# Peptides against a protein of PDB entry 6D0Y: the designs that were tried, part 12

Target 1, 225 residues: chain A of PDB entry 6D0Y
Amino acid sequence: ETEDHLESLICKVGEKSACSLESNLEGLAGVLEADLPNYKSKILRLLCTVARLLPEKLTIYTTLVGLLNARNYNFGGEFVEAMIRQLKESLKANNYNEAVYLVRFLSDLVNCHVIAAPSMVAMFENFVSVTQEEDVPQVRRDWYVYAFLSSLPWVGKELYEKKDAEMDRIFANTESYLKRRQKTHVPMLQVWTADKPHPQEEYLDCLWAQIQKLKKDRWQERHIL

## One batch from the design tools (peptide; aimed at target 1 S8 L9 N24)

Design b1_p12_2_s1 (made by RFdiffusion4, then SolubleMPNN; from b1_p12_2 with E4Q E5K S9D)
Fold by OpenDDE base, seed 5:
Structure b1_p12_2_s1 (fold): chain B 225 residues (1-225), chain A 12 residues (1-12)
Amino acid sequence: as target 1 above (225 residues)
Amino acid sequence: SELQKIVEDILS
């Protein structure tokens, strides 16, 4: 297949088809595997690009990478390495919107058996450890807590099933930080309707409450967070 | 694993 054809296949996966999504993903994984000897670099770049630029297809591309990883473990590793490198670059560039999305993407890769649970726990331990750093702006500490908490809807279930003790420690540290941090006003531009029973709350405290409820519900999402 | 090492050094 030509490079242009591969690009088309990768970009259009998950769109309307006569076949099931699972069947299409399996088929595409097979095609990509067969073309790796000739187009490895191109395929890697394409997957990284669509993973970053098409957030609406997050689960589609994490699943695709999972299928590819099962076929070619080395390629899966190279993809993860590329994504982690991109995360580091985003952080260095203070592109926090891209960075948080990449953390969510990596989190879902755990469910796709591309990243091991202990590795993700280690990443989150590193994130939460930033709260203990001295002479660091609170906005930086808050972001890492946000990145951790906002990723748990994707991976919390898996991590607690395999690393419950470590996760409890991270939660305890997070809770401790949230209690002692300086709370700021919610954004003025945020719309709050009177029909909501709870008053406007600081965004991290609100997110923490949502995650605590999700945990209580055994990570079964009942509402859109 | 190599992946674990990368994760551990992500904030370095």
Scores: peptide ipSAE 0.040, ipTM 0.749, DockQ to the pose 0.018
OpenDDE base, seeds 1, 2, 3, 4: peptide ipSAE 0.038, 0.038, 0.037, 0.037; ipTM 0.726, 0.726, 0.725, 0.727

Design b1_p12_2_s2 (made by RFdiffusion4, then SolubleMPNN; from b1_p12_2, 4 letters changed)
Fold by OpenDDE base, seed 5:
Structure b1_p12_2_s2 (fold): chain B 225 residues (1-225), chain A 12 residues (1-12)
Amino acid sequence: as target 1 above (225 residues)
Amino acid sequence: SELEKITQEILS
């Protein structure tokens, strides 16, 4: 069946091949473009599914969506809408791991010219504005800050190139919040168990320090975050 | 943008 074949192609892209990844993605985009008239809904669903199930292939599928969006200018918007709808559902279901991943995925879509930089900045402004909400649990405020900061490795460079003033404001608001929030120790997964010169930091403070270093390095990642 | 609208909806 054609649908089964498409599913197989989408799931297996990026695996070992005689052709380059770029060539395979371009080829797959062409195949999917040709089938959009008949299987648009199915293709959208498949891409949403694999994007969620295969986080190790994040950049592969964001690139694929970018290629499809370039071929069909309406496809990207529909895909983004579906992903944001899923984000909403994940938040409603208290599936915060999936939710934060979806934010990262959306962030990388900016690099693939699917989402405009100003739109992503606006999303992050909205996220950080949660820190100013009254009568809400700190865990809610912390999550949106976490979602913002943890997505910057994927999109920080582009956002500062396009919206530096707005990003500076978001950073200032984030820093202000981090200084005034209640600190709690959270276990962190460590790549190395060696004795470190610095004591374990609170997870958001640690992430903030990592992002500040990344920003200082002009968003060129040189260390494992 | 549609993204902004949906984001506002998510946060509402």
Scores: peptide ipSAE 0.072, ipTM 0.835, DockQ to the pose 0.017
OpenDDE base, seeds 1, 2, 3, 4: peptide ipSAE 0.033, 0.027, 0.027, 0.035; ipTM 0.749, 0.743, 0.725, 0.749

Design b1_p12_2_s3 (made by RFdiffusion4, then SolubleMPNN; from b1_p12_2 with E5K E8Q S9D)
Fold by OpenDDE base, seed 3:
Structure b1_p12_2_s3 (fold): chain B 225 residues (1-225), chain A 12 residues (1-12)
Amino acid sequence: as target 1 above (225 residues)
Amino acid sequence: SELEKIVQDILS
């Protein structure tokens, strides 16, 4: 395969096809594996780029990386490192929308056996630990809590299956912070569907309530958060 | 792990 053709294949995977998505992903993984000796750097950059620029294909590309990781463990590690470097750059550039998406992407990589559950728990422990820093603006503390909570739909089940005690500690620390933080009204873009009306809630409190319900429902999501 | 080291660097 030529570099130009590889780019096309990677960008268009998951689009309308006569074959199943699973079959297409397996086939593409095989093609990419065969071309790693000649185009590893190019493939790595392409996958990192499409992962960032095509958020609607999150599960497609996490699955693809999972398949590649199963074939070539070193490549999987290099990809994760590249994504984490991008997360760091996004945070430095104050691009928090990209940053939170990257955290979600990394979270789903746990399900694809690319990132170990203990490593993701450690990341979230570090995020929530920011809430204990007094010299940091609340908006920054709030963002790390948001990044943690908003990623749990993708990884909460796996983390509680593997590291339930540690996750409970993180939840306790999060709850404690939410109780003591200054509350301000932040408009939400999501619409709540309930049989009975509920009072207006602060954004993070609302997200917390949603995650608590998700946890109670054994991480079986019935509504889009 | 290497991932954990990178995470620590991000938060530094």
Scores: peptide ipSAE 0.043, ipTM 0.769, DockQ to the pose 0.017
OpenDDE base, seeds 1, 2, 4, 5: peptide ipSAE 0.038, 0.038, 0.036, 0.037; ipTM 0.743, 0.738, 0.735, 0.738

Design b1_p12_2_s4 (made by RFdiffusion4, then SolubleMPNN; from b1_p12_2 with E5K V7T S9D)
Fold by OpenDDE base, seed 2:
Structure b1_p12_2_s4 (fold): chain B 225 residues (1-225), chain A 12 residues (1-12)
Amino acid sequence: as target 1 above (225 residues)
Amino acid sequence: SELEKITEDILS
């Protein structure tokens, strides 16, 4: 079936080819567009699945979705809705690794003009606002901060270019939280690294420092985080 | 067809 071929093409796009990745993605987008009138739901499901199963191809599939969305089909919005549903399911299932990946995926969709920058800013505002909730465990607060910070390599530049004031506010709130949160593992890590010139930094503090450096470098990544 | 072309291009 044509659908089976499409699955194969979607799974293998971005691999070694005689043609450029851009050419293959454009061609694949054209083929998928032609089938959307009849198989939209199946294509949506397929793309959601491969996006989740092949995290190494994140930018390939965000680009593909971007290309489809640019063809004036309401595909991007429906795809985002599906990914948001999956994010909620991942959180409910306590699959935080998948959840954070999905946030990164959504973040990169901003670069592909599928998600508007203000919408992503609003999402991150909601994430960081969890830190202000009194009845929420710190582990949950930490996760939302982690999800926000760890996604900035994919979208920080775009968000600061368009929503710098709002992003600064989010950063200020994040910094405030990081200063006041409990760092129970820091003393333990200090004991283990007593002979080292510098104690091991708490993981969120470390990530914060990395993101601050990335921001200072105008979001030009020189080293993979 | 377009599908055949893309198939060849991607899977080549």
Scores: peptide ipSAE 0.254, ipTM 0.867, DockQ to the pose 0.586
OpenDDE base, seeds 1, 3, 4, 5: peptide ipSAE 0.241, 0.250, 0.244, 0.241; ipTM 0.860, 0.865, 0.862, 0.861

Design b1_p12_3 (made by RFdiffusion4)
Pose (drawn by RFdiffusion4):
Structure b1_p12_3 (pose): chain A 225 residues (1-225), chain P 12 residues (1-12)
Amino acid sequence: as target 1 above (225 residues)
Amino acid sequence: AAAVEDLEELAA
């Protein structure tokens, strides 16, 4: 009964309400502490559900997990382990669109001080390391590069300041791979073949240009909540 | 507490 109270309470945080988003998260994180001794097992799988199925509300739930971790270290560890467990499950089941949501979530948890930045950089340079794998489809290399680049809008500023020597090695490996990709197929996938008024750009080249501009902008982006 | 009460009304 109170479980249902916990679920609908987690799913609806951040919706329109009289209270501010921050006041709601601080209040919700408080009540999840009180119910945590009894319902630790249930609260855990619910947060795992929203990290998997609600990527649009991503930053809301990473902050919530961040608050619970600052107050309860063992809960933060159990959750991260569950995320690693689910990331493997998703990649094994060929659910890559679902996996990028989990990688993005793990990445943004670095801003919440739940995950150390070196651990995240180590995982990313293993992602880009897939560009070196031989006898594998380009789409495989593309996805692991995409998971890295598409997470940077959230975690980009933090990972670079803390560790820029290894991040530049990752960017160098990434730029080298992007230049040697074959783009012969792009015309079949363009809604317009014309370059005017708007070019229809291959998704990785587009994301690369976007990330490099954000880099030149000192990693300042003014949209992500 | 008022924020939790507001969220409980939404959850209802």

Design b1_p12_3_s1 (made by RFdiffusion4, then SolubleMPNN; from b1_p12_3, 7 letters changed)
Fold by OpenDDE base, seed 4:
Structure b1_p12_3_s1 (fold): chain B 225 residues (1-225), chain A 12 residues (1-12)
Amino acid sequence: as target 1 above (225 residues)
Amino acid sequence: SKAIEELEKIAS
């Protein structure tokens, strides 16, 4: 395969095809594996790029990486390293939207057996530990909590299956922080109810409630969060 | 691994 052809294959995977997605991914993984000796760097860069820029294909590319990792563990490791570097760069650049997506991507890699569940739990422990940092902006604390909670739809089930006690501790710490942090609430007008008007839930409080329900539902998602 | 160590310490 030429570099240009590889780019096309990687970018277009998951699009309309006569074959199943699974078969296409397996086929692509085979092609990429065969071309690693000649195009490892290019393939690595391409995968990192599409992983970052095509969020609608998150599960497609995590699955692809999972397949590649199974074929070539070294490449899988290099990919994870590259994504971690990108995450760090995003954080340094205050690109929090990209950063949170990358955390979600890394989270889903746990489901694809690229990243071990205990390692992801450790990462989230460190994220939530930021809430205990002194003399830091609340936006920093809030973001790491958001990154944690926002990723749980992708990986919460797996993490609780493997590390339920640790996850419960993280949840407890998260809840504690959410109760004591400064909140910005917007008054909500009650148009169709006789109930007394109340402030709209703050975005983290809202997300927390959604995640709590998801957890209660044994991580079976019934709606898009 | 080095990558895993870096992952765990993203917030550091």
Scores: peptide ipSAE 0.257, ipTM 0.882, DockQ to the pose 0.019
OpenDDE base, seeds 1, 2, 3, 5: peptide ipSAE 0.262, 0.239, 0.225, 0.244; ipTM 0.885, 0.876, 0.871, 0.879; seed 1 fails the geometry check

Design b1_p12_3_s2 (made by RFdiffusion4, then SolubleMPNN; from b1_p12_3, 8 letters changed)
Fold by OpenDDE base, seed 2:
Structure b1_p12_3_s2 (fold): chain B 225 residues (1-225), chain A 12 residues (1-12)
Amino acid sequence: as target 1 above (225 residues)
Amino acid sequence: SEAIKELEKIAS
C-alpha cells in the first residue's frame, strides 16, 4: 500500500461497507502488518492521530490496535508508548479534555488485550492516590477521580474480573474522598430542579452514582438503538 | 515495560 492509501484506509475504517466491521478491521490489520516494514512510523503516527482526533471511532481503533498488537507485539508496544507520551503531553499542556479521552482510550485497550489489567489498576490506584495529596488544588484531585470514574464504562468489567479486591479498595478510597471533598454549588441547575425531591447533584457525585449503578449491573450497559 | 511503568505513575 502507498502511504496515502494507508491514510485513507485507516481514516475510513468503520464506515459503511459491504463487509462487517470485524472483517474490515481484520483485513486492515493484515494490510498494516504487511506494510510495517516500510511504513511503521507513518502507520504509528496515523493511528495515534486518528485515536486522538476521531473519538467517535474509539472502539474501532482500539480494536484495530488490538488486532495489530496480536500480529505484531512490538508495534503494539510502540503504539502504547506513543499514547502514553501523548497523555503526558496533554497533561503538561493542561489539555484535560484530551487527557481524559486518552485515559479512556487506554482503558479500552485493556479490553483489547493491549494493556494488562493489573497495569491499568495500578494507574487508577495512582490516580485516586492524588486525593490523598496534601496542599494541592482540589481541581487536581477531582480531575483524576473524574478520569478514573469516567473510564470505568470502558474497562470496569475487565478490571473487576481480574482485580476485584484492588478495585474495591480504589472504590472505597474514591467514595471516601467524594464524601469529604468540597462540593461545587451549581445554582443554575438547581433552579431547574428546585421542585424536585432532590436537587441536582454535583457532577462527580452524579458520575459516582452512575458508576455505582453500572457496577451493580455487572458493568452491563443498556444498548441504545 | 518502562512505558507501562510511566503509565502507572502518570499522576505522580
Scores: peptide ipSAE 0.422, ipTM 0.931, DockQ to the pose 0.018
OpenDDE base, seeds 1, 3, 4, 5: peptide ipSAE 0.398, 0.411, 0.421, 0.406; ipTM 0.925, 0.929, 0.930, 0.928

Design b1_p12_3_s3 (made by RFdiffusion4, then SolubleMPNN; from b1_p12_3, 7 letters changed)
Fold by OpenDDE base, seed 4:
Structure b1_p12_3_s3 (fold): chain B 225 residues (1-225), chain A 12 residues (1-12)
Amino acid sequence: as target 1 above (225 residues)
Amino acid sequence: SEAIEELEKIAS
């Protein structure tokens, strides 16, 4: 395969095909594995790029990486390293939208057996520990909580299956922080109810409620969060 | 691994 052809294959995987997605991914993984001796760097860069820029294909590319990791563990490790570097760079650049997506991507890699569940739990423990930092902007604390909570739809089930006690501790710490943090609420007008108007839930409070329900539902998602 | 350590310490 040429570099240009590889780019096309990687970018177009998951699009309309006569074959199943699973078969296409397996086929692509085989092609990429065979070309690693010649195009490892290019393939690595391409995968990092599409992983970062095509969020609608998150599960496609995490699955692909999972397949590649199974074939070549070294490549899988290098990919994870590259994504971690990108996450760090995003944080340094205050690109929090990219950063949170990368956390979600890394989270889903746990499901693909690329990242170990205990490692992800440790990462989230460190994220939530930011809430305990002194003399830091609340936006920092809030972001790491958001990154944690917003990733749980992808990995919460797996993490609780493997590390339920640790996850409960993280949840407790998160809840504690959410109760004591400064909140910005917008009053809601009750148009169709006789109930007294109340402030709209703040975005983290809302997300927390959604995640709590998801957890209660044993991580079976019934709607798009 | 080094990568795992980096992952765990993203917030550090």
Scores: peptide ipSAE 0.217, ipTM 0.863, DockQ to the pose 0.019
OpenDDE base, seeds 1, 2, 3, 5: peptide ipSAE 0.197, 0.203, 0.175, 0.186; ipTM 0.855, 0.858, 0.847, 0.852; seed 1 fails the geometry check

Design b1_p12_4 (made by RFdiffusion4)
Pose (drawn by RFdiffusion4):
Structure b1_p12_4 (pose): chain A 225 residues (1-225), chain P 12 residues (1-12)
Amino acid sequence: as target 1 above (225 residues)
Amino acid sequence: AAEEAVVEAILA
C-alpha cells in the first residue's frame, strides 16, 4: 500500500506544482530516508526503473539519488551496483538505446558526487577503445563513441577540469576515428539531398561539432536543468 | 508536517 505511495511519489516529482523543484526533491529525499529502513529493497528497484525508463527526467532523479547517497553511503553503492548490473543486462540483450540512458545517468551522477570522476573517465576510454577493435561493424564502434559523446553535455565540464590529460587522449582517439569513418550511405538516409537551407548531417559528425563548440565555450551550456 | 505538505502537493 505504502509502496504504491512510494512509486507514484517518485514518478510525479518535478511535475507542475506549487512548491519549487528543489523544495520537492529535498522533501521527497527526506521521506525516502524515513521509509528506507523498511523498504530499501523496493525503493532501490523503483529508482532503477526511472533511471532506465524516464531519461527525459534524468537530472531530476540523479539529484534525488545524489541526496540519498550523501546521507546514506551504503544505499548509493547498492544503486550504482544495480546500474552496472543493468547496463550489462541491456548491452547483452542488444538494447543499446536503453543502455545510453544508463550511461548518461551514471555520467550525471558524477555532478551529484555519487561517482568519482576518474572511474567515469576509465569507463569512457574503454568505450572509445572499441574504435580499435578489429573485425567489428562500424555501427558497433559508432554506438560506443555515441554513448561517450552524448553523455558529455551533462558531465563534460566536470570530467575535463578534474582530468584533462586523459580526456584529451580520449578526444584524440575520437577525432581520429571520426575522420576515418565511411559516409557513403548517408544519401539514402537524408530527407533532403540539398545542402541549402539546412544540411542534413550524419548524426555523429553533428554531435562532434556540437561537443567541440561546447569545449571552446568552456563547457558552458545554458539549457540542461 | 512540512514533508507531509510536500508529499500532498506532489500527489495532488

Design b1_p12_4_s1 (made by RFdiffusion4, then SolubleMPNN; from b1_p12_4, 6 letters changed)
Fold by OpenDDE base, seed 5:
Structure b1_p12_4_s1 (fold): chain B 225 residues (1-225), chain A 12 residues (1-12)
Amino acid sequence: as target 1 above (225 residues)
Amino acid sequence: SELEKVVEDILS
């Protein structure tokens, strides 16, 4: 395969086809695996790019990476490392929108068996631990809590199935922080409907309530978060 | 894990 052809395949996967999505992903994984000896760096860059630029295909590309990881464990690791580096760069550049998306992407990689559940729990423990830092702007503490909570729709089920005690501790720490932090008026993250009137609430408190409901529903999503 | 190490680095 040529580089241009690989790019086309990667970008177009999940689009209309005569074959099932699962079949296409499996096929593409096979093609990419075969071409890794010649185009490893290019494939890595392409996957990182589409993962970041095509958020509507998040689950497609996490699944693809999962399939590739199963075929080539080292490549999967390199991909994760690249994404983590990108997360770091996004934070350095104050690109918090990209950063939070990357955390969500990494979270879904747990479901695809690319990232181990304990590792993701450790990441979230580190995020929530920022709330305990002194002499740090609240906006920093709030962002890490937001990054944690907003990622749970993708990975909360898996983490509670495997690390329930640790997750409970993280939740307790999060709740404690939310109770003691200063609150401001910000746009809500929830979609408003006329059928469900809801008073304006601070965005983290609102998100917390949504996540608590999701947890109560055993991580079965019933509404758009 | 490698992931944990990188996360620690990010938050350092």
Scores: peptide ipSAE 0.047, ipTM 0.812, DockQ to the pose 0.017
OpenDDE base, seeds 1, 2, 3, 4: peptide ipSAE 0.028, 0.043, 0.030, 0.031; ipTM 0.703, 0.751, 0.705, 0.712

Design b1_p12_4_s2 (made by RFdiffusion4, then SolubleMPNN; from b1_p12_4, 9 letters changed)
Fold by OpenDDE base, seed 5:
Structure b1_p12_4_s2 (fold): chain B 225 residues (1-225), chain A 12 residues (1-12)
Amino acid sequence: as target 1 above (225 residues)
Amino acid sequence: SELEKITQDILS
């Protein structure tokens, strides 16, 4: 009964309420913290589930995890481990849509002080290093570049503030790869709404251009995603 | 209880 009630609260947080979202998240974090001794595993599973099932509430649940982690309870680390495990499982199952979403989710956890910036940089370095692998399909190389670039709207600002030199190296390697890869014609990916239209372009080149503009704008988006 | 309070706040 209590577990079902918690599930309801977790699922409904961020919806219409008489209280502010921030207030509700703080309150929910407090309740969850109090119940962790008895329902840690259940709460962990619930948060992992809703994080994956409700992508529209990404920032709500990253914030919630951040609040729990800030209460000096080692919950954030376990949550991250669970999400990383899920990422690995998604990749093994060739569920690349879920995988890229999980990378974005992890990226936003950096903003919530759950994942350290250097750790995320290291992850992206690993992703981009796949472009240097020999005797592998280009689709594999492309996906990791896509996962990296498509996550930068969530974390690029933070990473450049703290690890600018490393990020520049990753960008240089990415640019080099994009110049030498075989280009195919696929629908362009939309990260954010551009003010001016541009011709149809290969999807990674298009994404790269969007990210370059975002970087130029100091990682401040001008349009609603 | 705190749970009841938060429930009311979130579900209100």
Scores: peptide ipSAE 0.112, ipTM 0.789, DockQ to the pose 0.590
OpenDDE base, seeds 1, 2, 3, 4: peptide ipSAE 0.046, 0.054, 0.075, 0.081; ipTM 0.734, 0.738, 0.755, 0.764

Design b1_p12_4_s3 (made by RFdiffusion4, then SolubleMPNN; from b1_p12_4, 9 letters changed)
Fold by OpenDDE base, seed 5:
Structure b1_p12_4_s3 (fold): chain B 225 residues (1-225), chain A 12 residues (1-12)
Amino acid sequence: as target 1 above (225 residues)
Amino acid sequence: SELQKIVDDILS
């Protein structure tokens, strides 16, 4: 395969086809595996790029990476490292929207058996531990809590199945922080209708309530969060 | 793990 052809295949996966998505992903994984000896760096860069630029295909590309990881464990590791580096760069550049998306992407990689559950738990423990840092702006503490909570729809089920005790501790620490933090006014985050009147709530408190409901529902999503 | 090392680096 040529580089251009590989790029086309990677970008178009999940689009209309005569074959099932699963079949296409398996096929593409096979093609990419075969071309790794010649195009490893290019494939790695392409996957990182599309993962970041096509958020609507998040689950497609996490699945693809999962399939590749099963075929080539080292490549999967290199991909994760690249994504983590990108997360670091995004934070350095104050690109918090990209950063939070990357955390969600990494979270879904746990479901695809690319990242181990204990590793993700450790990441979230580190995130929530920022709330205990002194002489740090609250905006920094809030962001890490947001990154944690907003990623749980993708990985909460898996983490509680395997690391329930640790997750409970993280939740307790999060709750404690949310109770003691200063609350500020935020822009209107939701479209209000007469049929569902509710007061505007601070965004982290609102997210916390949503996650608590999701947890109560055993991580079975009933509504779009 | 390598992931943990990178995470620690991000938060350092």
Scores: peptide ipSAE 0.043, ipTM 0.788, DockQ to the pose 0.017
OpenDDE base, seeds 1, 2, 3, 4: peptide ipSAE 0.020, 0.027, 0.024, 0.025; ipTM 0.633, 0.626, 0.616, 0.633

Design b1_p12_4_s4 (made by RFdiffusion4, then SolubleMPNN; from b1_p12_4, 8 letters changed; failed a check: a repeat of another design)
Amino acid sequence: SELEKIVNDILS

Design b1_p12_5 (made by RFdiffusion4)
Pose (drawn by RFdiffusion4):
Structure b1_p12_5 (pose): chain A 225 residues (1-225), chain P 12 residues (1-12)
Amino acid sequence: as target 1 above (225 residues)
Amino acid sequence: AALELLEEIARA
């Protein structure tokens, strides 16, 4: 019964309400502490559900996990382990669109001080390391590069300041791979073949240009909540 | 009802 009270309470946080988003998260994180001794098992799989199925509300739930971790270290560890467990499950089942949501979630948890930045950089340079794998489809290399680049809008500023020597090695490996990709197929996927008024760009070249501009902008982006 | 409970928790 109270479980249902916990689920609908987690899913609706951040919706329209009289209280501010921050006041709601601080209040919700407080009640999840009180119920945690009894319902630790259930609260855990619910937060795993929203990290998997609600990527649009991503930053809301990473902050919530961040608050519970600052107050309860063992819960933070159990959750991260569950995320690593699910990331493997998703990649094994060929659910890559679902996996990028989990990688983005793990990345943003660095901003919440739940995951150390070096651990995240180590995982990313293993992602880009897939560009070196031989006898594998380009789409495989593309996805692992995409998971890295598409997480940077959230975690980009933090990972670079803390570790820029290894991040530049990752960017160098990434730029080298992007230049040697074959784009012969792009015309079949363009809604317009014309370059005017708007070019229809290959998705990785587009994301690369977007990340490099954000880099020149000192990693300041003014949209993510 | 869940939103009302959330507002009550936030005000508390």

Design b1_p12_5_s1 (made by RFdiffusion4, then SolubleMPNN; from b1_p12_5, 5 letters changed)
Fold by OpenDDE base, seed 4:
Structure b1_p12_5_s1 (fold): chain B 225 residues (1-225), chain A 12 residues (1-12)
Amino acid sequence: as target 1 above (225 residues)
Amino acid sequence: SALETLEKIALS
């Protein structure tokens, strides 16, 4: 494959075709593996780019990386390292929107057996620990909590299956922080029930409630958060 | 720190 063709294949994977997505991903993984000796750097860059810029294809590319990791462990490691570097850079640049998506992407890589569950738990522990630090602005504390909570739809089930005690601790710390933080009220549409009206909640409180419900439902998502 | 933890991510 030429570099241009590889770019096209990577960017267009998941689009409508006569074959299943799974078969297409397996095929693409095979093609990419075969071309790693000649185009490793380019393939790595391309995958990092689409992982960052095409959030609608998150699960497609995490699956692809998972397949590649299974074929070539070293490449999988290099990819994760590159994504971690990108996350670090986005955080340093205060690009929180990109950073939170990268956290979600990394979270789903746990499901794809690219990142170990204990490592992801450790990352989330550190995220929530920011809420306990002094001289940290609330906006930053809120972001780390948001990054944690908003990633759980992708990885919560796996993490609780393997690290339930640690996850419960993280949840307890999160709840404690949410109770004591300053509230920023943002107008939002609320689900109204005649039986149990609830007070206006801000975004983080709403997300917390949604995640708590998801957890109670054993991480079986029935709606888009 | 969170960044420090990220550097310690173990791969499967």
Scores: peptide ipSAE 0.037, ipTM 0.749, DockQ to the pose 0.020
OpenDDE base, seeds 1, 2, 3, 5: peptide ipSAE 0.034, 0.036, 0.038, 0.030; ipTM 0.721, 0.747, 0.756, 0.707; seed 3 fails the geometry check

